Peptides against a protein of PDB entry 5OOQ. Designs and how they scored, part 174

Target 1, 227 residues: chain A of PDB entry 5OOQ
Amino acid sequence: YREDVRQVVTHPANALSFLQPGRLVEISVNGKDNYGWGAVVDFAKRINKRNPSAVYTDHESYIVNVVVNTMYIDSPVNLLKPFNPTLPEGIRPAEEGEKSICAVIPITLDSIKSIGNLRLYMPKDIRASGQKETVGKSLREVNRRFPDGIPVLDPVKNMKIEDEDFLKLMKKIDVLNTKLSSNPLTNSMRLEELYGKYSRKHDLHEDMKQLKRKISESQAVIQLDDL

## One batch from the design tools (peptide; made by RFdiffusion4, then SolubleMPNN)

Design b2_p26_1_s3 (from b2_p26_1, 10 letters changed)
Fold by OpenDDE base, seed 5:
Structure b2_p26_1_s3 (fold): chain B 227 residues (1-227), chain A 26 residues (1-26)
Amino acid sequence: as target 1 above (227 residues)
Amino acid sequence: SFEPIIYELTNEELEKLRKEFEEKLK
């Protein structure tokens, strides 16, 4: 269910309006590289000049540039290509005991784990010397101020996602969360079971994806530097 | 000393941002 929520939340139709400069997002690249919370610089529609006919999924159709302060210090950051979410080999977050640096990385919407309800004041030119580090300091301060976690946007209350199927999903999750509070282990298993049953009975994810795709097509943005 | 400026966005602010985004799409 969390993944289903993530899929809906990070869909272009929902996410793009909340990816303003300075917006905090939790980043996980390729399901393995967890950079933690970063700050959005900007985003743009993904365009392949070499293959204009390239078709991307909804979640891969936009590139989000984000500042992270967890880049492994020896990562080949100079090989990063703007608006290319296919990161060079060796680009990874620092592991325990390793030193990290600040970097701007291009990611897809699919690499967003969550969208925070916090926004940093961003430098006008993030590429200027020292500016990434400034944002990095801000990110550290955020983590200090919110030791229990950065507040995440509520999909319904904050993001105003009002799709009926999504609301049903959220209600189910709320029920499960309530049950999880009483028995976390049992509730987790039950959630997976319920999701499995629901997914077999209803292709909700695909239906939602199709619906949101139609909406996103009408709301396509080529580039948004400052929102 | 550097003090980061961090904003917790209200629903009103979020709505404003959404509206601004929609207007930019026109």
Scores: peptide ipSAE 0.383, ipTM 0.863, DockQ to the pose 0.677
Fold by OpenDDE base, seed 1:
Structure b2_p26_1_s3 (fold): chain B 227 residues (1-227), chain A 26 residues (1-26)
Amino acid sequence: as target 1 above (227 residues)
Amino acid sequence: SFEPIIYELTNEELEKLRKEFEEKLK
């Protein structure tokens, strides 16, 4: 059920408006590499120059650059390619007892586990020497100040996701949590189906999606010009 | 200065950010 909520939360229609520079996001790559909480640098619409006709899923259609402070020190970070979310082999978070470093990694929306309700004031040039380490220090400070966990955006109250199917999903989750049983949901509409309906409705909301795409594309152009 | 915002953003602040996001397209 948490995954179903995550799918909606991390959908571009919902997530992009909260991915301002410095926004804290909890990062899990490929469902296994947990980098913990990182800070958003920027995002851009994913463009395949080799195959311009490539179609990405909604959750893979944007690249989010994030600063993490949990990168394994011996990870081949020099092999990271800007705007390429396919991470080189060996790029992983530090395990217990291993040293970590700060790194900027490109991820997809699908790699966002949670969106925090906190932001950092980001350096103007995160690529400059020492800047990512500064962000790393700030991330540590945040974790220190929030030992019980960084506050996560409430999908309804904070993110204002008011889709009826999503609300039904949330209600089902609440029922499940209250009853501590999945039985009440056996005869109910499956969460996957609800998400499907949600996704289809958003596909119909072309205007908002187009608007967000335009923003992302504009940002992508700026980023490319800065390279 | 570079420092974290040490409090949870209010809904008003979030709304402001959303509006700012939308305005970037203008």
Scores: peptide ipSAE 0.397, ipTM 0.862, DockQ to the pose 0.397; fails the geometry check
Fold by OpenDDE base, seed 2:
Structure b2_p26_1_s3 (fold): chain B 227 residues (1-227), chain A 26 residues (1-26)
Amino acid sequence: as target 1 above (227 residues)
Amino acid sequence: SFEPIIYELTNEELEKLRKEFEEKLK
């Protein structure tokens, strides 16, 4: 159920309106590379210049640039390409005992584990020397101030997701949390079904998707001009 | 000492941001 909730929360229809510069997001790439909490720089609609006909899933259709302070120091960060979420081999978070550095990495929405309700002040030019390290310091300070965890956006109360299928999903989760006697498999199947309906509903709303794309592109252009 | 600006957003602020986003799409 948690994964189903994550899928809804990170869907472009819901997530993009909360991915302002400085927004904290928890990052997990490919389900294994956990970078922890990072700060959003910007996002843009994913465009394949080499293959304009490329079709991406909703969760892969946007690229979010994030600052992380947990990049392994010996990672080939010089091979990172902006807005290319296919990370080079060797790009990974530092393990325990390894040194880490700050880096800006492009991720898809699918790599967002959670969206925090905290924002950082972001430098105007994050690509300038020393700026990402400043953000890194801020991230460390956040972790210090919130030792019990960073507040996560509530999908209903904070994000105002009012989709009926999603609300039903949330209710089912609540029931599962309260009733240990419920069959987790049955509940999971129902949740998946609800998510499927939700996803299909939003897939049909192409107009909204296109609008979000335009906004994303506009923001990307503004950031490029500011660079 | 380095004091980063860190703040939690209220529901009102979140709604404002959401509306601003929607307006930009229009």
Scores: peptide ipSAE 0.397, ipTM 0.870, DockQ to the pose 0.647; fails the geometry check
Fold by OpenDDE base, seed 4:
Structure b2_p26_1_s3 (fold): chain B 227 residues (1-227), chain A 26 residues (1-26)
Amino acid sequence: as target 1 above (227 residues)
Amino acid sequence: SFEPIIYELTNEELEKLRKEFEEKLK
């Protein structure tokens, strides 16, 4: 069920308006490379210059550049290209016992595990010498201050996702988390059904989705001009 | 000198940002 919520939260119509510079996001690339919490630098619509006809899913249609402080030290970070989410071979987080460094990596929305309700003030030029490390120190400080975890944006209260089926989904999840449910299996089936309904409704509300995307894209342009 | 500041956005702050953005888009 967490994945269902994640799909809604990380949809461009919902996520992009919260991906301001400095926004903390929890990063998992390809479901295997966990970088932990990073800080958003910027984002842009994904454009394939070599194949302009390329079609991306909604969750793959935007690229988010994020600073992480968990990159394996021997990763070929010099091969990283801004706004190219196809990471070179060897780009991975440090494992236990390995040293890590700070890096800016481009990710898709699908690689966002959660969006935090915290922001860092970001350096004007993150690529300048020492700036990534400064952000890295800040990330360590955040982790120190929040040992129980960084607060996550509330999809309803903070992100203002007001879809009825989504609200029902969230309510059911809350019931399950509090162990108030007498029949977890029944609730599980209902959650899947509710997510299905939400997905169908979202597809039917294409106009509203397009409007939200347009707003998000405009925000990206403004942010790029400010950087 | 740059001093990174950590802050949590309140709902009020989020709404303000959204409104400001919407106004800029008009």
Scores: peptide ipSAE 0.027, ipTM 0.583, DockQ to the pose 0.397

Design b2_p26_1_s4 (from b2_p26_1, 10 letters changed)
Fold by OpenDDE base, seed 4:
Structure b2_p26_1_s4 (fold): chain B 227 residues (1-227), chain A 26 residues (1-26)
Amino acid sequence: as target 1 above (227 residues)
Amino acid sequence: SFEPKIIELTDEELEKLREEFKKLEE
């Protein structure tokens, strides 16, 4: 059920409006490499310049650049390319006992485990020397302040996902959490229907980009580099 | 001690974002 919810939450129609710069997201690349909580830099629609006819799934159709502070120190981070989610070999999170560094990695929506209800004030130029390390320090502080976990956006209350089948799914999950029975097969079938509906929605990338810009312009915020 | 600037979005702020987005879709 958690994966089913994740698929709906991370669908472009739902997720992109919440991926503002500084938004905290929990990252798991390829369901294997857990980087923990990172901060969103930006996102863009995935374009394959070498193969313009390439077709991507909804969850792979956008690239999100995120700052993580858990990159293995000996990872070939210099080979990372913005907006290229095909990570070079050796790019991985640090294991226990290994040293980590800060890095900006491009991920797909499918690599988002959860979306937090917290944002960091991001520096204007994250690529400038020392800026990603500042964000990394902030991420450590966030983890310190929230030892029980970073608050996650509520799909219904916060994200306003109002699809009836999804609401039924959420209700069933709630019942399960109270140690009552649910029907996994029914939920899976309904999720497939939901995905069909979402795939028919028009591209909201440009609209979301414009909205983010307007919000950024209207806010007088202290950047991390001002701290 | 170092204190990062952290924003926890309120329901009102989230609603505003949704409304603005809806207007852009129209």
Scores: peptide ipSAE 0.289, ipTM 0.830, DockQ to the pose 0.435
Fold by OpenDDE base, seed 2:
Structure b2_p26_1_s4 (fold): chain B 227 residues (1-227), chain A 26 residues (1-26)
Amino acid sequence: as target 1 above (227 residues)
Amino acid sequence: SFEPKIIELTDEELEKLREEFKKLEE
């Protein structure tokens, strides 16, 4: 059921509005490469220039660029291609005892494990020398300040996902936590219906981008005033 | 010590975001 919740949360209809620059997201690539918490740089709709007719699933239809500070130092980061979520062989997080570096990696929504309720103030040019390392330092500091974990957006209270099927799913999860059983098959069917509703919505990519910018600017002003 | 600028999004900010997003979806 946790995966089911993740599927709903990371669906474009829900996630994109919260993927502002600096948004903290927990990253797991291919279900095995855990990079931990990273910071969103930007996102774009996935386009295959070689095959314009390519159709992606909802969770693979957007590319999110994120800064991570857990990249294995000997990873071939030079082979990373912007907006190509198919990572080169050898790109992986550092294991225990290994040195890590900061990197910007392109991921799909499917690689987002959770969305945090925190944002970092992001440099204007993240690709400039030293900027990703600054973000990396910030990420380390965040982890220090939140030893019990970075607060995750509540799907209902924070993200305001009010779909009845989703709410029922959440209730079922609660019931399970109280040692009561639920029907996973029923939940899956409802989720499919929910996704169907989302997939029928218009592409809001550009509008979301504009909204992200507006919010970012507003927050920047607030920060300046608070300094 | 290094002190990053961290923003914890308030409920008000989130609500505003949601409202704006809703308008875009209409």
Scores: peptide ipSAE 0.278, ipTM 0.820, DockQ to the pose 0.406
Fold by OpenDDE base, seed 5:
Structure b2_p26_1_s4 (fold): chain B 227 residues (1-227), chain A 26 residues (1-26)
Amino acid sequence: as target 1 above (227 residues)
Amino acid sequence: SFEPKIIELTDEELEKLREEFKKLEE
């Protein structure tokens, strides 16, 4: 059920509105590499220049750049490609006893474990010398201030996810936390339905954006012809 | 001592952010 909630929370329709610069997010890449809490730099729609026809899942359709302070010091961070979530081999969080450094990594929404209810003031230019480290220090301080964990956005109260099926899911989770009374299979089916709804909404939104861009481009061309 | 500038967002602030985001998408 936690994964089910995560899928809904990290869906573009819900997550993107909370991925402002400085937003704290908990990062797990490929379900293996836990970077802990990082800070959002920015995000962009994933574009494959080599294969423009590439279709990504909703959770893989956006790239989120995040500052982490848990990058293994000997990771080949120089090989990181902006907006490429396929991380080079060797890019990993520091293990226990290893030294870590701050790095900006591109991740997909699917790599977000949770979204925090905290934001850091982010430097204007995160790539400037020392800026990542400043954010890293801030992250350490946040972790110190919140030893019981960084407060996570409430999907209903904070994120205002008001989908009936999701609300039912949340209620079931609450009930299950108290009583194992609900059938997990039923919840999974509802989640699939919910996901389908979000996917359709996202597709429509993307189509609208594309249409608006085309219109804008057409208008720009007209303006250029009028000059 | 380094004090991080941390913003704890209120529900109202979160709502504003959501609204702003929606406007950017229109």
Scores: peptide ipSAE 0.260, ipTM 0.812, DockQ to the pose 0.649
Fold by OpenDDE base, seed 1:
Structure b2_p26_1_s4 (fold): chain B 227 residues (1-227), chain A 26 residues (1-26)
Amino acid sequence: as target 1 above (227 residues)
Amino acid sequence: SFEPKIIELTDEELEKLREEFKKLEE
């Protein structure tokens, strides 16, 4: 059921409004590469220039660029392409005992494990020399200050996801957490129904440029360069 | 000591974001 919640939370209809610059997100790529908490740079609708007719799932239809401070130092980061979530071979988080560096990586919504209720003040030009490292220092400090975990957005209270089926799911999870010790079961059919409802209710084909601008304007964050 | 520049979004700020997003869907 936790995965079910994640699927709903990371659906474009829910997630995009919370992916402002500096938003902290917990990142797991392909279910195996855990980068920990990173900071959102920007996002865009996924476009396949080589195959314009390509159809992506909802969770793969947007690309989010995020700063991470856990990239393996010997990863071929120079091969990273903005807004290309197909990561080059060798791009991975540092393991125990390995050195890490800061990097901007493009991920899909499906690679978001959690959305935090914290935002970092971001540099105006994150790609400028030293800027990623500044964000990296901030991420380290955040993790230090929140040893029990970064506060995650509550899907109902904070994100206001009020779909009836989702609320039922949340209730069921609460019951399981308090009364049962069994592993949650994934209900694929129910998720598909929820996604269908969201897809019909929300225009996922909106002009991404306009969306990004509106989000940015709605949450005027003082950038590091403005301090 | 280094202090990160962090903001925790308030409920009001979150509501504003939701409202702005809804306007785009209209």
Scores: peptide ipSAE 0.242, ipTM 0.796, DockQ to the pose 0.466

Design b2_p26_2_s3 (from b2_p26_2, 15 letters changed)
Fold by OpenDDE base, seed 3:
Structure b2_p26_2_s3 (fold): chain B 227 residues (1-227), chain A 26 residues (1-26)
Amino acid sequence: as target 1 above (227 residues)
Amino acid sequence: SVEELLKKLEEEIAELLEELRARAEE
């Protein structure tokens, strides 16, 4: 059911309005390559210049350029083409023990695992020297501040998805989660997992609150300097 | 049983998902 929720959330009708520059998104390419959280640079409708009549699915009809900081260092990043979601061979996230670099990769909406409730400052020219690394540092800082995970946009409260069937689905999922959480047997085994997740969620909320405060403070300082 | 309830809920969710998919294909 998580996949079904993801399909609704990542549908262009719902997702595009939240893919502003700097928006954090969790990225999984081809269901195998997990880049973790990246930051949106921009997006555009997918156009095939060679085949203008090409019809793409809704989730493949847009390309999102995202900054990731988990690209394998020896990946052929020079072969990346903006707005081409077909990634060259060898483009992959760094595995454990491998060094990573920052890169801008084009992905489809289908490669978005989740949309975060946070935005980073996105430089106007991300291709300028050092800019992607700056975003990469910001991503690391966010991950550091949110060890339990980056807050995800609530499909209903934040994204304002009002589809009745979706709402019913969400309610059912909530009921299932509640029942699973209320089951003593599941509670015993999942209590550790749920407690881990809840603890992570709580830590994430606290970290988010702190980040929002720091952002607000930084904005206030900028406003004071502009006075 | 909680297991039966979960199974029923899973079935209901599956049906809802199928309905959503059917509507998206229209």
Scores: peptide ipSAE 0.020, ipTM 0.359, DockQ to the pose 0.013
Fold by OpenDDE base, seed 4:
Structure b2_p26_2_s3 (fold): chain B 227 residues (1-227), chain A 26 residues (1-26)
Amino acid sequence: as target 1 above (227 residues)
Amino acid sequence: SVEELLKKLEEEIAELLEELRARAEE
């Protein structure tokens, strides 16, 4: 459901009008590299100069340049190519305990997890010395001010998405959120934590099952060899 | 379909709520 909402929200027809310079966006590259909240520099339609006939999906048809403050310090940021969303090997967010730096990275719309209802001041020349770090400081300040999370644009109230099926989906989500919020035990953060724990438990359970299968298969092979 | 996704979400939320309730009663 969240993915379906995300697909609608991040579709060019809906998202582009809200990707103004300074717009906060939550970034997850390839579903693996979570950079957290970044700030939009600009966007452009993706053009393949080498293959003009290249057809991109709607969510891959635009490149968004974003400032992040979570880039791993030893990432080869000098290898980043403007308007190339295929990131070089080694470009990743800092893990726990690692130092991070500010960087401008090109991403596709598919790498946007959420669009925030806030805009930072975006310098005109983000590539000038010290400008990325200024935006990085602003990002840290925003995260500090919103410890419970940066407010996300409402797809209906703010983005004015009028698709009937989407509206039905959003209404149901709102009802569910209301039911969850009405339960003092189900603060949204706790639900996310619980879901995260559940997902981790599920993954661990699946890993355990796979390991058990491998052990059983190995034992079966050993038994076959002993036979 | 959006309807199927909504049903799955409702089921997941219901399960999560039941788990939360079960933990609160413990």
Scores: peptide ipSAE 0.008, ipTM 0.277, DockQ to the pose 0.018; fails the geometry check
Fold by OpenDDE base, seed 2:
Structure b2_p26_2_s3 (fold): chain B 227 residues (1-227), chain A 26 residues (1-26)
Amino acid sequence: as target 1 above (227 residues)
Amino acid sequence: SVEELLKKLEEEIAELLEELRARAEE
């Protein structure tokens, strides 16, 4: 269910309006590289210059540039390509005991674990010397101020997601959480089942969207041939 | 139940996908 909520929250239709410069986002790349909370620089629609006809899923169709302060110091950050979410080998967060540096990394929406209810001041030129470090300091300060975690945007109250299915999901999650509090084991199994179903639904929706795009593209080609 | 609703939704989506695939093959 958490993943289901994440899928809805990070969908372009919902997320993009909240990815203003300075917005805090929690970042996990490839499901393994947890950078923690970073700050949004900007975002852009993903364009494949080599294959302009490339179709991306909704969650991979945008690239978000984020400042992180947890990049491993010996990571080959110079190999980072702007607006290329395929990170070079060796780009990873610092492990415990390792030194970290600030870096701007391009990520997809799928790499966003959560969207924070806070915005940092974002310098106009983040690439200027020292600016990333300034943001990094701000990130550390925020983490210090919120030892229990940075507040996450409420999908309903803050993001105003009014999708009926989503609202039903949220209600179900609330019910499950209530039940989990009474019986953790039963509630966890049920939550996993619900999550599995929601994940499947999400996959189906993505497939549907891809098919609709293909149909639209096919129709466009037909219209061009008929001209 | 939530499970029943999710199942119903999965079925509906599956049907829609099948319909879309059928249209794409025409």
Scores: peptide ipSAE 0.000, ipTM 0.322, DockQ to the pose 0.011
Fold by OpenDDE base, seed 5:
Structure b2_p26_2_s3 (fold): chain B 227 residues (1-227), chain A 26 residues (1-26)
Amino acid sequence: as target 1 above (227 residues)
Amino acid sequence: SVEELLKKLEEEIAELLEELRARAEE
């Protein structure tokens, strides 16, 4: 059932409006490489220049760039290709006892395990010297503040997913048990600063919410027409 | 088809989000 919920939550129609810069997402690549919580840089529709007629599944049709702080230090990060979610061999998270570094990796929606109910400040130029590391430090602090897990977006209350079958699934799975209080964040000056910086994009966030409503309304109309 | 319409809407939203991001960076 958790996978069923994940499929709905990570569908483009639901997820994209919540993938703002700085949004925390939990990352699992190819179902095996767990990078933990990362921060969204941006996303784009997946385009195959060599084969424009290529058809991707909904969950593979977008590329999300994310900052992770758990990349194995000896990973060949220089071989990462922009907007290519097929990661080179050797790109993996650090195991216990191994050193890690910060990196920006391209992933698909299918690699998102959870979407967090928290956003970090995301530098405009994440490729600039030291910027990834700054985000990495912020990620570590967030993880420290939420030892039981980072709060996850409520699919119903926050994401406004109202599909009847989905609601039925939610009744079967206590997803909300993973949601934690934001109180620990209010006690951190650093996190407050990050939140303050993020708040400058409040208008952008509201606009994205409006877009989410529009798509939901359109879907409802389509469903009605199909009845 | 319904699926095609949904995909079109997703694309439009993605484009609008990109435009909003671009404006926020100005």
Scores: peptide ipSAE 0.006, ipTM 0.267, DockQ to the pose 0.030

